# Designs tried in a protein design run: peptides against a protein of PDB entry 4N78. Part 46

Target 1, 186 residues: chain A of PDB entry 4N78
Amino acid sequence: HFQVICRLLGYQGIAVVMEELLKVVKSLLQGTILQYVKTLMEVMPKICRLPRHEYGSPGILEFFHHQLKDIVEYAELKTVCFQNLREVGNAILFCLLIEQSLSLEEVCDLLHAAPFQNILPRVHVKEGERLDAKMKRLESKYAPLHLVPLIERLGTPQQIAIAREGDLLTKERLCCGLSMFEVILT
Target 2, 155 residues: chain B of PDB entry 4N78
Amino acid sequence: MAELQMLLEEEIPGGRRALFDSYTNLERVADYCENNYIQSADKQRALEETKAYTTQSLASVAYLINTLANNVLQMLDIQASQLRRMESSINHISQTVDIHKEKVARREIGILTTNKNTSRTHKIIAPANLERPVRYIRKPIDYTILDDIGHGVKW

## One batch from the design tools (peptide; made by RFdiffusion4, then SolubleMPNN)

Design b1_p11_4_s3 (from b1_p11_4, 3 letters changed)
Fold by OpenDDE base, seed 1:
Structure b1_p11_4_s3 (fold): chain B 186 residues (1-186), chain C 155 residues (1-155), chain A 11 residues (1-11)
Amino acid sequence: as target 1 above (186 residues)
Amino acid sequence: as target 2 above (155 residues)
Amino acid sequence: PYLPMFEPPPP
């Protein structure tokens, strides 16, 4: 599903969706969630020390459950604050999945374009074969597919310009060093 | 452009008119040949004259048709070439627009990106001094402090 | 060979 969404929206559509999601998340975090957190900090026990590890995980959990019981039982916290946190979580998850799907598509595009851009994979060399000779054979085999040099030789100046720009756009992808998700987390 | 215009406005219409005129002329020639054969004392000579006119007429019509057909074909070839050039131009513009749109889209999404940082796994440092558990005194939490927070319907 | 246009017989 996310792959289809990425294909349908493209970079522009994804950017718009991500921007809107960021606005929503920011609004939720700076608004309702912040207010609840501030209020909860005020009502939280001033001294909540970690119980001794000797009580074990169940005892520690029970201790915290007891300390926070009144807060957890507060209906508005469950309905409003936790719902907003779920929305934020869903938005973050959505952004993560979109970025992952986009990265996969970009990698696929790069792989598909590679033969046309003089990008050759490292070939597995069998014992006794020289890597250099095999690579030269591959280079020779794929040389006619090099699109930019081919167009530079046969195309009009306008076609050459378009081909170079297209080549650059094909090579420059987000997956090469950029992350949207890291921006969302800051 | 000038050649196409000449074909469309002068040569092809002229050829069509010539064929139409030829039709009228052929009818006159046929009538002449028929009357000449009936009135002539020398039927053999009249027949030979009719054969000559028939051959000439057929040759003339064939020439007119061939000329017109060639002009039409030439016109179509020129038009086809113009369409191909137009298609090429449209494709070039389309590609330029697509590249531009892609650049804009990439700038827009690029604003939402940062360099991938290798997250240093921070070692979770366990707090050294576990302070003695202070006796938990249950104080009732006043929830009224939260009443002004959120979109909750005040019943 | 330009075949001359058929000249109709004189009326």
Scores: peptide ipSAE 0.035, ipTM 0.667, DockQ to the pose 0.005
Fold by OpenDDE base, seed 4:
Structure b1_p11_4_s3 (fold): chain B 186 residues (1-186), chain C 155 residues (1-155), chain A 11 residues (1-11)
Amino acid sequence: as target 1 above (186 residues)
Amino acid sequence: as target 2 above (155 residues)
Amino acid sequence: PYLPMFEPPPP
């Protein structure tokens, strides 16, 4: 589904969606969540000592549950704050998944374009074969597919310009060195 | 441009008119030959004259058809060439626009990106003092209680 | 060779 979304939206659509999601997240974080966090900080027990480890995990949990009972039972926290946190979480996850899907698509595009751009994969050399000879054979095999040189030789100046621009756009992908998710986390 | 115009406005219409006129002329020639043969005392001469007219008529028609056909073909070739040039121009414009749109889109999404930090795999220096794992018999806290809170998007 | 335009025989 995310792959289809990425294909449908393209870079433009993804950018728009991501920007809007970031706005929503920012609004939620700076607005409602911040207010609730401030309120919660005010009502937090001033002195919460770690219970002795001797009480065991259940006893410790019960202790904290008792100390935080008023906070946990706060109705607005459950209905609004937690919901907003869920929305933020969902937005983050959505962004992550979109980025991953986009990266996969970009990698696929790069792989498909590689033979046309004189980008050859590292070939596994079987025992006894010279790597150089195999690479030369591959280069020779794919040489006719090199699009930009082909167009430079046979095409009009306009076609050459377009081919070069297209080649550049094909090579430049987000997956090569850029991350959207890191921006979302900051 | 001028050649195409001449073909369309003068040569091809002229050729069509010539063929039509030739049709009417052929009928007249046929009538003439028939009457001449009937009225002539020398039937052999009349026949030879008819043969000559027939040959000339056929040659003339063939020439007119050939000329017209060539003009039509030339017209079509010129038009095809013009269409190809137009198509090429349109394609170029379209591609230029698409490239531009793509660049704009990439700039927009680029604003939302940062450079991937190659996290050097910090060798997790295992802290030398392996604090003896206090056998925390972790009763598995059944976190299923939290299942109702996070509607995780089922992927 | 320009084939002469067929001139119809005089009526």
Scores: peptide ipSAE 0.034, ipTM 0.672, DockQ to the pose 0.005
Fold by OpenDDE base, seed 3:
Structure b1_p11_4_s3 (fold): chain B 186 residues (1-186), chain C 155 residues (1-155), chain A 11 residues (1-11)
Amino acid sequence: as target 1 above (186 residues)
Amino acid sequence: as target 2 above (155 residues)
Amino acid sequence: PYLPMFEPPPP
């Protein structure tokens, strides 16, 4: 599903969606969640001392449960606040999955374009074969597929310009050095 | 432009009219030959005259058809060339627009990105035995794992 | 060879 979304939206659509999600997250955090946090801070016990270890784990738990009873029983916290936190979490997960899916698509595009851009994979050399000779054979085999040089030789100046720009756009991808998710987490 | 216009407005219509006129003329010639043969005292001479008219008529029609055909072919070649030029121009504009749109899109998404802190981890020395690129079997990403997260919306 | 359109004989 996320791959389809990435393909459908493209870079521009993804950017718009992520910007809007960030606005929504910001609104939730600074609005409703902040309000609940402030309210919770007001109702928090002013002094919560660690009970003596002599009470044991059950007694300690009961102690904290009693001290936090008003917070735990706060119905709006369970229904509204936690729901908003879930929405924030979902938005973050959505952004993560979109970025991952986009990265996969970009890698695929790079791989598909590689033979046309003089990017050759390292070939596995069997015992006794020279790597250099094998690479040279591959270069010779794929040389006719180099798109930019081909168009430079046969195309019009306008076609050459378009081919060069297209080649550059094909090579430059977010997955090569950029992260969107890191920006979302900051 | 002038040549194509001349072909479309003058040469081809003129050639078609000429062929039509030739048809009517051939009918008149046929009638003449028939009457001449019937009325002539010298049937052999009348026959030879008919043969001559037939040969000339066939040659004339063949010439008219050939001329018209060549003019039509020339017209089609000119039109095909014009269409190719228009197609090339449209394609160039389309590609330019697409590249521009892509650049704008990339700028927009770029604002939402930061450089990956790739810790200069040591040059991953490509292991000497680069495993054969295993045919990346695109395993569909199963997103059902996310169905239980949040509202549990099955996407 | 330019062959002019055949003119029918005069009536």
Scores: peptide ipSAE 0.039, ipTM 0.654, DockQ to the pose 0.005
Fold by OpenDDE base, seed 2:
Structure b1_p11_4_s3 (fold): chain B 186 residues (1-186), chain C 155 residues (1-155), chain A 11 residues (1-11)
Amino acid sequence: as target 1 above (186 residues)
Amino acid sequence: as target 2 above (155 residues)
Amino acid sequence: PYLPMFEPPPP
């Protein structure tokens, strides 16, 4: 599902969605959640001493339940605050999953483009094969597929410019060194 | 452009008219040959004249058809070349626009990104000595140390 | 070779 969303939205659509989600999250955190946290801090018992261990686990639980009764019974906390926290959590998860899906798509694109960009995978050499000979064979095999050199040889100046720009855009992807999710966490 | 215009406006219409005129002329020639053969005392001469006209007429029609066909083919080739040039221009514009849109989109998403701090995860050099996992003997945490901090009734 | 234009026989 997230892969389909990434494909449909593209970079621009994803940027817009992420920006709007960040605004929503910021609004929720600075507004409703902050207010509830402040209220909770005010109603929190100033002195909550540990009950005597002699009361046993049930007694200790009842003690804390009594001390926190006002907080637990605060209906708005459960209904509104927790829902808002869920929304924030869902938004964060959504952003994470979108970034992961986008990264996968970018990696796939890079892999598909690699033969055309003179990017050769490190060949696992089986025992006994010369690495150099295998690499040379691969290089020779894919040399005719190098798109930019091919267009530079056969294309018009305009086509060459477009090919170079396209090549650059293909190589420069977010997954190569950029993270959106790290920005969201800050 | 001038060549295409000449083909469309002059050469091809002219060739079509010439073929139509040739059709009319062929009918006249046929009538002439028939009458000449019937009326002539020298049938051999009349026959030879008919053969000459037949050969000439067929050659002329063949020439006109060939010329017209070549002009039509030339016209189509010129038009095809023009269409290919137009297509190339449109494709170039389309690609330029797409690249531009992509660059804009990437800038927009780029502002929402930060460099992955490749924290050089210090290769946790696995300490060479795999110290045998010291069996973490969970020493039971004696919580009785906390007994003195609470208001618990010292018995 | 310009094939001569077909001259119809004189009526």
Scores: peptide ipSAE 0.036, ipTM 0.664, DockQ to the pose 0.005

Design b1_p11_4_s4 (from b1_p11_4, 4 letters changed)
Fold by OpenDDE base, seed 3:
Structure b1_p11_4_s4 (fold): chain B 186 residues (1-186), chain C 155 residues (1-155), chain A 11 residues (1-11)
Amino acid sequence: as target 1 above (186 residues)
Amino acid sequence: as target 2 above (155 residues)
Amino acid sequence: MKLPMFEPPPP
């Protein structure tokens, strides 16, 4: 689903969705959640000392239940505050999954473009084979597929310009060094 | 442009008219040959004359058809070339627009990004011996193993 | 070879 969303929205659509999600998250955090947190802070016991271990686990639990009774019984906490926290959590997860899906798509694009951009994988060398010779053979094999040099030789000036720009755009991807999720967490 | 116009306005219509005229002429020649053969005392001579006219007529029609066909082919080639040029121009514009849109989109999403602080985590040096991918046997996670971990009430 | 245009026989 997230891969399909990434393909459908593209960079622009993803940007718009992420911006709107950030606004929603900000609104939830600074509005409803903040209000509930303030209320919770007011009702929090001013002094909560650790009970003696001699009371055992049941006694300790009862102690904390008694101390936090007002918080536990606050019905709006469960229905509204926790729901808003779930929404924030879902938004964060959504952003993470979108970024991951986008990164996968970008990597696939890079891999598909690699032979046309003179980006060749390091080949495995068996014992006794020279890496250099094998790489040269591979380079020679794929040399005719190098798009930009081919167009520079055979194409019009306009085609050359487009090919160069396309090549650059193909090479430059977010996954190469940029993170959206880190911005969301800040 | 001038060549295409000449083909469309003069050569091809002219060739078509010539073929229509030839049809009318062929009918006249046929009538002549028939009458000549009927009226002639020398049937052999009349036949030879008919053969000559037939050969000439066929040659003439063949020439007219060939000329017209060549002109039509030339016209089509010129038009095809024009269409290819137009297509190329449209494609160029389309690609330029697409590149522009992509650049704009990248700027927009770029505002929402930061550099990945890849702390030089130790290059997980892939062990030299890539252990053969052990077929990941999905062992179901037995969560009962956690039943004894923690102060949970054993019911 | 320009093939001669067919000339109809004289009436």
Scores: peptide ipSAE 0.027, ipTM 0.750, DockQ to the pose 0.005
Fold by OpenDDE base, seed 5:
Structure b1_p11_4_s4 (fold): chain B 186 residues (1-186), chain C 155 residues (1-155), chain A 11 residues (1-11)
Amino acid sequence: as target 1 above (186 residues)
Amino acid sequence: as target 2 above (155 residues)
Amino acid sequence: MKLPMFEPPPP
């Protein structure tokens, strides 16, 4: 699904969705969640000392349960605050999955374009074969597919310009050095 | 442009008119040949003359048809060439627009991105003691070891 | 060779 979304929306659509999602997240964080956090801070016990270990784990749990009773019984925390946190979490996950899916699509595009851009994978060398010779042979095999040099030789100035720009746009992808998710986390 | 216009406005219509005129002329020639044959005392000569006119007429009509056909073909070739040029121009514009849109889109999404922290690949310190690759001896996997593992129905 | 234009027979 995320791959389809990425293909359908493209960079522009993804940007719009991400921007709106960030706005929503910001609104949730700075609005409702912040308010609930402030409220929770107000109702938080001012003094919460560690109980003595002699009470054992059940006693310690009961102690904290008692100290946090007002928080636990705060119904809106579960219904509203936790829901908003889920929404934020879902938004973050959505962003992550979109970025991952986009990266996969970009990698696929790069791989598909590679033969046309003189980007050749390192070839496995069998015993007795020279890597250099094999690479040279491979380069020679794909040389006719090099689009930019071909257009530079045969094309009009306008076609050359378009080919160069297209080549650049094909090579420069987000997955090569940019992260959206890191921005979302900041 | 001038050549296409000449073909459309002058050459092709002119060729069509010439063919029409040729039809009328052929009728006249036929009448002449018929009358000449009837009236001539030398039927052999009249026949030879008729043959000559027939050959000439056929050649002329063939020439006119060929000329007209060639002009039509030339017209079509010019039009096809013009269409190809237009297509090329449209494609160029389309590609330019697409590239522009893509650049805009990339700028927009770029605002939402940061540089990936290239984790400095910690120099894989090759362990000093390269453990000699123990020759992997493929021992056949004895699957009977799994016979006692799981609730598999012993048939 | 321009094929001779069909000249109508003399009237």
Scores: peptide ipSAE 0.028, ipTM 0.763, DockQ to the pose 0.005
Fold by OpenDDE base, seed 1:
Structure b1_p11_4_s4 (fold): chain B 186 residues (1-186), chain C 155 residues (1-155), chain A 11 residues (1-11)
Amino acid sequence: as target 1 above (186 residues)
Amino acid sequence: as target 2 above (155 residues)
Amino acid sequence: MKLPMFEPPPP
């Protein structure tokens, strides 16, 4: 699903969605969640020490239940605060999955473009064969597919410009050194 | 452009008019040949004259049709060439627009990105002195060490 | 060779 979303939205659509999600997350964090956290801090026992182990597990549980009674009975915490936290969590996960899916698509694009951009895979050398000779043969084999040099030789100035720009755009991808998810986490 | 215009406005309409006029002329020639054959005392001469007119008429019509057909074909070729040029221009514009859109999109998403912290794999500088692997003697975890940190009763 | 245009019969 995320791959399809990435393909449909493209960079622009993804950017818009991510920006809106960030706004929503910011609103949730600075608004409702912050308010509930402040309230929780106010009602939190100032001193909550571990009771003596002698009370056993039931006694310890009862102790904490008593100390946290006001928090446990705060119905809005479960219905509103935790829901907002889930929404934030979902938004974060969504962003992560989108970035991962986008990265996969970008890698696929790079791989598909590689033969046309003089990017050759590392050839497996069998015992006794020189890597250099194989690579040279491979280079020669794919040389006619090098799009930019071909267009530079045969194309119009406009076609050359488009080919160079296209080549650059193909090579420069987010997956090469940029992260959206890291921005979301800061 | 001038050639196409000449074909469309002058040559092809002119050729069509010529064919139409030829039709009218053929009818007159037919009437003449019929009357000439009926009235002529020398039927053989009249027949030979009719054959001559028939041959000339057929040749003339064939020429007019051929000329018109060639002009139409030339017109179509010019139009086809113009369409190809227009297509090329449209494609160029389309590609330029697509590149521009892509650049804009990349700038927009780029604002939402930061440089991946290439975790410089800190070269685990192997400590120069490989401390001899101290044989990990599994000493039983003395849980009594924790007895002093908590309110645990020393038994 | 331009084929001569059919000359209408003399009136």
Scores: peptide ipSAE 0.024, ipTM 0.756, DockQ to the pose 0.005
Fold by OpenDDE base, seed 2:
Structure b1_p11_4_s4 (fold): chain B 186 residues (1-186), chain C 155 residues (1-155), chain A 11 residues (1-11)
Amino acid sequence: as target 1 above (186 residues)
Amino acid sequence: as target 2 above (155 residues)
Amino acid sequence: MKLPMFEPPPP
């Protein structure tokens, strides 16, 4: 699902969605959640000492239940505050999953483009084969597929410009060194 | 452009008219040949004359059709070439616009990104000696260590 | 390496 969303939205659509989600999260954190946290801090027992062990586990539980009664009975905490926290959590997870899906898509694009851009993977050499000879054979095999040099040789100046720009856009991807999720966490 | 216009306005219409005229002429020639054969005392001569006219007429029509066909083909080739040039131009513009849109989109999403701190996590050089996975021996947690910590019942 | 096309805004 997230892969489909990434394909449908593209970079621009993802950017818009992420920006809006960040606004929502900010609003929730600075508004409702902050207010509830402040309220909880105010109603939190200032002194919560451990009861004596002689009361046993049931007595200790009752003690804490009594001390936290006001918090436990605060119905809005469960219905509103926790819901807002869930929404924030969902937003964070959504952003993470979108970034992961986008990264996968970008990696796939890079891999598909690699033969056309003179990017050859290091081939695993079986014992006894010279790596250099195998790499040279691969280079020779894929040399006719190099798009930019081909267009530079056969194309018009305008086509060459487009090909170079396209090549650059293909090579430069977010997954190569950028993270959106790190921005969301800050 | 001038060649295409000449084909469309002069050569092709002219060729069509010539074919219509030829049709009318063929009817006249046929009538002439028939009458000549009936009225002639020398039937052999009349027949030879008819053969000559028939051959000439067929050759003329064939020539007219061929000329017209070639002109139409030439017209179509010119038009096809023009369409290909237009298509190429449109494609070029489309690609330019797409590249521009992509660049804009990338800038927009780029604002929402930070450099991955590739903390050079020291390549955990797998220790050369893969220490045999020490079988995790679950040591039972000795909870007696906590007996002295807290308000627990000292037996 | 900052991908030139994804220039994050200067901090």
Scores: peptide ipSAE 0.039, ipTM 0.773, DockQ to the pose 0.512

